# Designs tried in a protein design run: peptides against a protein of PDB entry 2AUS. Part 151

Target 1, 323 residues: chain A of PDB entry 2AUS
Amino acid sequence: ADIKREVIVKDDKAETNPKWGFPPDKRPIELHIQYGVINLDKPPGPTSHEVVAWIKRILNLEKAGHGGTLDPKVSGVLPVALERATRVVQALLPAGKEYVALMHLHGDVPEDKIRAVMKEFEGEIIQRPPLRSAVKRRLRTRKVYYIEILEIDGRDVLFRVGVEAGTYIRSLIHHIGLALGVGAHMAELRRTRSGPFKEDETLVTLHDLVDYYHFWKEDGIEEYIRKAIQPMEKAVEHLPKIWIKDSAVAAVAHGANLTVPGIVKLNAGIKKGDLVAIMTLKDELVALGKAMMSTQEMIERSKGIAVDVEKVFMPRDWYPKLW

## One batch from the design tools (peptide; made by RFdiffusion4, then SolubleMPNN)

Design b2_p20_1_s4 (from b2_p20_1, 6 letters changed)
Fold by OpenDDE base, seed 4:
Structure b2_p20_1_s4 (fold): chain B 323 residues (1-323), chain A 20 residues (1-20)
Amino acid sequence: as target 1 above (323 residues)
Amino acid sequence: MEEIKEKASREPTRIERFLA
């Protein structure tokens, strides 16, 4: 998620009208909720779906969705997209994840051997999804970006692990245990990161949400609930972005594909087929779409479809029709 | 609301205590 993408400017004279749209920091509280994502600290016990149902009940919402299932026993970072933002979760599904895991070894192993073997699991690993997974049980490669051992206490190994989306930590621990020769199982698991969402000042509990909603509805204090809900734009921070002219916003908000003349600036390294976020010059999310061109093609070409628009988020009336 | 608080109420896990 921390990949700094270069920004290439195509039109350095492009201005934006301050009267149009609703920048993420300027949304009225009701609109902020409608376009919100909660960085929820999911407790162990409930399913991710039960937690989403509870959030809908707490905040009196019609719709919500989560940015990737946590098992009932797994705690930590569960992004929950609200109302009009519900579909932004599709941007979070492919995002990298971080976990802290407690591995219990089934025998005694020297610490040096634990450290050496766990380091060998950095990089590409072969996994088969568990039986309970909705994912077809085929062998697949996954990236382990890093393993950091936090503590070794006899047979208990606490470690941080950064992984590609859909890496099964339970399976990783099982394979580590086999490589150690004693076997192992996952005792505890917490997700500490899901793309741009991490353990930071934006992480909130279900208790916090109950209390903050009451403070708003009963006491008129919106500050807490405003802080507890992130703008939907946070859920696309890790995606490559294309920023568009004010004159192109309404067309894209109506579901038109983005054409090359509408581009003001864009991230480097976009490939054909990438999921991209289409943004206004005020960093408002207009839509998600599939890149039909590379960054280089979008720079070199004067015309053509740059992005096939798949999901519109922005209302049609935030920007005037200028075509 | 109280039912949600009760169902979400728990002691912190070993991991949560370590990260706190």
Scores: peptide ipSAE 0.320, ipTM 0.831, DockQ to the pose 0.887
Fold by OpenDDE base, seed 5:
Structure b2_p20_1_s4 (fold): chain B 323 residues (1-323), chain A 20 residues (1-20)
Amino acid sequence: as target 1 above (323 residues)
Amino acid sequence: MEEIKEKASREPTRIERFLA
């Protein structure tokens, strides 16, 4: 998930006008909220949908969306995209996840055997989606990137696990229990990461949001609510990026496809069909789109459609029309 | 707001106590 992508520069002389746009760090508080994502610490109990509804009530918002469902009993990292940023959650759905899980074994197993068997679950696993999932119940492979055992206390195994999106930790624990020969169930689960969102200083509770919104609206203190909301650009940090000329921004913001001449720099390793973020030279998110070329084709070609623009985020007026 | 605070008020889970 943390693959640093090389940046290839096509135009090293490309400049950006400082008067155009609103860089993530320079948005007025109202605009920051309109283009914001909360790294929410979801409590256990409520559904992800109830939590989104509460955030909308707390912050007086018309719309919001979450970056991937947590079950009612699951706590931790729930990215909630706000207002004009709501659609950025589509970038988070395919992102890798990390969890800390408490597995309870149904019998006694030597610690050495627990460690050995759990290590065998690193890599490709076969899963069937739960009955309650909106996903078709077809067998599918998923990647387990790593398993780190944190604690073994008799029949309780606390572990960290990094997984591909849509890996079911409950199913993983069930299969580990079968492999151990005693059976197991998931006692507790917390999500500690969802793509670029993790447990850090940006993680906030529903209580924090209530208090921070109060401090802003009643006391005029913006600092707390500003810190509690991340710019929408955070939600695309894990995507391959293409940075475009100022002259191309308004066209893309109007829904025009990105053509090769508009590219200033881009990440290495883009393949045809990849979801990419189109960025300004000020690291503002213009749009999400589908790559129509590889990185190599975007370097070598002088013309053609580089990105099929699917979702525009930037307002049409932040950059002038230069066409 | 109070209802949201009350519903969000909870004891930390075993995992949260371990990570704290």
Scores: peptide ipSAE 0.331, ipTM 0.830, DockQ to the pose 0.801
Fold by OpenDDE base, seed 1:
Structure b2_p20_1_s4 (fold): chain B 323 residues (1-323), chain A 20 residues (1-20)
Amino acid sequence: as target 1 above (323 residues)
Amino acid sequence: MEEIKEKASREPTRIERFLA
C-alpha cells in the first residue's frame, strides 16, 4: 500500500518564486528527457543491461540505468532512469516489489492444502541468495508482505506476491514446494510493481519507445514521447520528503548539507539514517540524502545538519545563490 | 532498430495473457 505520509508544516509563510526552477510539468521536452524515468515493460529474453543499452540507442542517450535487475526470463516493470536522472535508481533499489508468479508443483496437492501452506509464507522468511547474485551467499531474513492466489489449475498455481527488496521468488516457490511435500519450481515470473512504478497507463514497451521517438524526431510530434517518460520525481514518491526554502535550494544543489533552518515542511516518521528526498516548494527533486535527525528533531531544533546530501540532481543554476 | 523490434516482439507469457 502507498503509505500516505503525514506532512508537517514548519513555516506556513514560506513562498516560492515562480520564475525559479523547472517544475516537472513545465520542463521542455529535451529537459524532460534529461530528468526522465521510463516505466518499461521488459520483455522476457534480454538482460536488464541489454534493455538499458537498447533504450540508450533508441533515444540517443549518453547515460541510463535501471531501478533493479530483472532476470532474462522475467518480464514486466523495469524503471529506467535517463541521463541526469540516472542516479535516481538508488531510491528504487530498497523499494518493495510485487510479482505475479506461476508455480508448477511436482505432484498433486489438494487446493485447500495449497491455500493453507501458501498463507504460512506471509511474513518473515529466511533465504539464501542464488549463486549468480552479486550479494554474498549468507542467509538473510526477508519479508513477504502478502500472497494472493489468483488461479489453481491442477499443478499450476498462479499467485501475486508483495515482497521486500531482494526477496527471491524462485527460492520462495522452492520452499513452498518443500512444505507441500511434492516439490515445486518457478515456471514464469513477471514483476508488476517496483516501488511507485506499477502496471498502469505509464507502462511502455521497447516498440512503443521506437515509434514515439520516431514521431518526435521525424514528424515533430512530442506528445507520445513526453507521456512515455515520467519525471524523475516519480521515482522518489515512496520516499519521505523534506521541502526546503528557495534560499536553501542553490546551496543543496552545490552539494551542501541541508540544515534545519532551510526546512519548510517535511513528512512525519523520518528516522535518523533514512533515505530522504529533498524537494523544492514546486515539488522538484533537488537531492537525495541520509537523514541525520528524526522528524521530531527537525521540528524541535533551530539548527544543525538535517540531511547529509549524497546525490544532487538539480542543476546549480536553476535557483539563485542567496548566500 | 529492426533487431530490437524483433527481439521485443515476443509472444506474451501465460502471466501476461492472464493480466491482459
Scores: peptide ipSAE 0.326, ipTM 0.831, DockQ to the pose 0.709
Fold by OpenDDE base, seed 2:
Structure b2_p20_1_s4 (fold): chain B 323 residues (1-323), chain A 20 residues (1-20)
Amino acid sequence: as target 1 above (323 residues)
Amino acid sequence: MEEIKEKASREPTRIERFLA
């Protein structure tokens, strides 16, 4: 998620009208909620679906969705997209994840051996999805980006792990235990990161949401609920971006594909087939789509379809039709 | 609301105590 993407400017003279749209930090509170994502601290016990249902009840919402299931017993970072932003969770499904895990060993193992064996699990691992997953139980490769041992207390090993989306930490711990020769199981698990969402000042509990909604509705204090909800644009920070002219915004908001003349600036390293975020010059999310060209092709070509628009988020009336 | 607060109320896990 922390890969700084270079920005290539195609049109350095492109301006934006300040009267059009609603920049993320300038939305009225009702509109901010309609286009919001909560960085929820999910408690252990409830399912991710039960937690989403509770958020809908707390905030009086018709729709919400979560940015990747946490098992009932797993706590921590659960992005919950609200109302008009609900579909932005599709951007979070393929995003990398970080966890802190407590592994319990079934026998005594020297600390040097624990450290050596756990380091061998960095890189590519073969996993079989658990029975409870909707995914076909085929063997698949997954990346472990890093393993950081935080504490070793006898048979208890606390560690941080960065992984590719859909890596099963329970299965990783089982295989580590087999490699150590004593066996192991996952005692506890917390998700500390889901793409751009991490443990920071934006992390909120269900209790916080109850209290902050009350302060807004009963006391007229919107500050707390405003801070507890991130703009939907946060959920696409990890994606490659394409920024478009004001004249192209309304067409894309109506579901038209993005053509090359509409591009003002774009990230380097876009490949054909990549999921990309189409942004205004005010950093408003217009749509998600599939890149039909590379970054290089979008620079060199004067015409053609740059992005196949799959999901529109922006209302059709925020920018005027200029065609 | 009370039912949600009750169901969300819990002791911190060992991991949460370590990260606090």
Scores: peptide ipSAE 0.335, ipTM 0.840, DockQ to the pose 0.816

Design b2_p20_2_s1
Fold by OpenDDE base, seed 3:
Structure b2_p20_2_s1 (fold): chain B 323 residues (1-323), chain A 20 residues (1-20)
Amino acid sequence: as target 1 above (323 residues)
Amino acid sequence: SMDERYIAEFRALRAAREAA
């Protein structure tokens, strides 16, 4: 999420019709919900699936999906994509995660040694997935981006950790405990970030959602429920983007691949095979797809398939068919 | 700060464990 991507303009004369589409800030409340993502504060106790089922019940929704499982005992940031936005969670699965963890040591260790050893776990680590994971239990490398010790009190160590997607904090703590020579276990865990979703003013509880839905349906006050739901475009902020001409939007919304002539501007550093977000000039998400070209190839070429479109989000009627 | 909240929660959890 924190990677600033340069924007390269390919067509500086491209204009957008203000009457077409529904920009994220201009969606009617019902449409905003249909294309929404909740930054949920998952309580400890329920599964991520139970929490999604409760959100569906509270908001009277047919479909919803979460942006990466939290264990029952784990609280914090769980992005929940709603209705037509449900499949946007695919963009969040590969996103970096941050946690606050409480590690309990099984013996006494000097504070200076704890600090020194934990710093050695910044960078590349080797992990084996837990037995309960749907992932094959093969050894794999993962990145620990940072470890920040918040407090040390005897055998209890509170720390913040930023990690690559699919890093197991329980396994990290186990390995830290082995390196300290005394052993350790994870006592508490909270997720504080999932890609662009973090602990901020957009974080809401299940109780907040009940109250905000009530205010809308019974009192006619939409403000609270509108603020509690983020536009689906937030779920793709961390992806490289390609912005397309108004004339290309309807074709992509019908599931056509994006061709090079449709590109107005794009982020630098796209590689072949990358997941990319296809956007309108009003920053509306049209589709997710796989880059078939690099950024450089998309600039230099006059024709060809730039993106293999995998998931369409935009309705077919928001932009006119211009072919 | 968010860190101050977690530190406070941690201290409360520890105090509860030591009292149990």
Scores: peptide ipSAE 0.198, ipTM 0.764, DockQ to the pose 0.778
Fold by OpenDDE base, seed 5:
Structure b2_p20_2_s1 (fold): chain B 323 residues (1-323), chain A 20 residues (1-20)
Amino acid sequence: as target 1 above (323 residues)
Amino acid sequence: SMDERYIAEFRALRAAREAA
């Protein structure tokens, strides 16, 4: 999520019609919900699937999905994509995660040794999936982006950790304990970040959602439920983006692949095979797709398929057909 | 043990990082 991407402008004269589309900040409340993502504070106890089912019941929704499973005992940031935005979770699954973890050591270790050993787990680590994982228990490499020790109290180590998607903090703590020579286990875990979603003013509880939905339906106050739901575009902030001409939007919304002439601007560093977000000039998410060209190829070429469109989000009628 | 193998592999990864 923290990768700053340069924006390369291919067409500096491209304008957008303000009458077309529904920018993320200008959606009617019903439409905002249909294209929404909740930054949920998942309580400890329920599964991520149970929580999604409760949200669907609370908000009277047919469909919803989460941006990456939290274990029942784990609390914190669970992005829940709603209705027409449900499929945007595919952008969130591979996103980096941050956690605050409490590690309990099974023996006494000098603080300096704790700090030294934990620092060695920054970068690439080898992990084994937990026994309860549906993933075959094979050794795999994962990235630990950073470890920040917050507090050391005897055998209890509170730390913040940024990790690649699918890094198991329980396994990390087990391996830190082995490297310390005393063993360790995970006492507590909270997820503080999932890609672009973090602990901030957008974080809401299930109770908040009940109250905010009631205020809207019974009292006619939409402000709270509007604030509690983020636009689906939030869920793709961490992806490389390609912004397209108004004339290309309807075609892509119909499932046509994005061709090079439709590109107005794009992020630097796109590689062939990358998941990319196709955006309007109003920062509306049109579709997710697979890059068929690099950024450089998209700049240098005059024609060809730039993006293989995999998932359309935008309705077909928000922009006129200009073909 | 799988844990001993992990520690060995982890130490090898450290050594490779310190040498780079």
Scores: peptide ipSAE 0.103, ipTM 0.745, DockQ to the pose 0.022; fails the geometry check
Fold by OpenDDE base, seed 4:
Structure b2_p20_2_s1 (fold): chain B 323 residues (1-323), chain A 20 residues (1-20)
Amino acid sequence: as target 1 above (323 residues)
Amino acid sequence: SMDERYIAEFRALRAAREAA
């Protein structure tokens, strides 16, 4: 998620009309909610689906979805996409995750051996999904990006771990315990990051949402509920982006594929088949789509389909039809 | 156990990468 993507400019003369669209920072509160994502601190106990249902009730919403299931006992960062933004969760499902985990060892192990063995689990690991997973129980590789031991107290090991999406921390801890020769289990787990969403000033509880909604509806104070909801564009910060001309926005908003002439600037390192975010020059999310070309092909070619548009977010009327 | 086989396979795969 923290990879700064280089921006390649294809058209340095492209301007944007300030009267068109609604930039993420300039949406009226109702529109901000319609295109919002909550960085929820999920409490331990409820399922991720129950928490989404509660948010819908608290905020009087028709639709919402979450950016990747947390088990009932697992707390922490659960992105919840609202209303018209609900489908942006597609961008968050494949995103890297970070956790803080407490591992309990079933025997005494020297600290030096704990540190050495846990370092061996950095990089590519094999995993078998647990029986309760909807994923086929095939052996699959997953990346462990880093393991940071925070504390060792006898048989208890507190650590931070960054992982590829769909890495099972319970399974990781089980295998660490086997490698240590004593066995281990997951005592506690908190998710501290889901792609661009982390433990920061944007993290809110269900209680916060109740209070902030009340302040808005009863007292007319919008500030708190506005701050508690992130723009949907936050949910795509980790994706490669393609910025398009104002003249191309309405076509893409109508579901047309993005063609090469519509591109103003783009991130480096896009590959054919990548999920990409199509943005306006005001950093508004128009659509998600599948790259049909690499970054290099999008630079070198004068024509062709650059992105197969899969999910449109922007309303059709925010930009004029110029074709 | 299936877990012991898995650890053995993981160790073998890692050893093969360090030798390449």
Scores: peptide ipSAE 0.031, ipTM 0.493, DockQ to the pose 0.021; fails the geometry check
Fold by OpenDDE base, seed 2:
Structure b2_p20_2_s1 (fold): chain B 323 residues (1-323), chain A 20 residues (1-20)
Amino acid sequence: as target 1 above (323 residues)
Amino acid sequence: SMDERYIAEFRALRAAREAA
């Protein structure tokens, strides 16, 4: 998520009409909710599915979806996409995750040995999915991006860990315990990050949502519920982006593939097969799609399909049909 | 910092377990 991507400008004269679309920060409250994502602080106890069902009841919504399952006992960052934004969770599932974990050792180990062994678990690790996972129990590699020990107290080790999507922290702790020779288990786990969503001023509880919805419906105060819901565009911040001409927006919103002439600017380092976000010049999410060209090919070519459009988000009427 | 919060919560949980 923190990788700053260079922006390459292909058409420096392209302008956008201010009368068209609804920029993320200028949506009426009802429209903002329809295209919203909540950075939820999931409590320990309920399943991620139960929490989504509660949000739907609290906010009177027809549909919602979560950006990656947390176990019942696990708390912290659970992105919940609302209504028309529900499918934006597809962008969050493959995103990196961060956790704070408490590991309990089953024997005494010198602190220097704990630190040395935990550092060896940075990089590629071999994992087997737990029995409760719907994923076939094959051995697979996963990346541990970093391990930061926060505190060691006797047999208890508090640490921060950044991991590839679908890394099992419980399995990581089990393997660390084996490498230490005494065994270990996961005592506590909190997710502190899911792609672009982290512990910040946007993190809200279920209680906050109850209160903020009440302030809006009973008192006419929309500011709290507006702040509690992020625009769906937040859920694609970690993806490579392609910005398109106003004349291309309606076609893509109708499900047409993006062609090279529609591109105004794009991120560097797009590869064929990458998931990309198609954006307006007002940073509105039009669609998600699969890159059919690299960044270099999109610059050098005058024609061809740049992106195979997989999921449209923008309504068809926000921009005029210019074809 | 968030790290200071987690460290404080961890210390409080441990102190409660040692007192029980």
Scores: peptide ipSAE 0.156, ipTM 0.737, DockQ to the pose 0.692

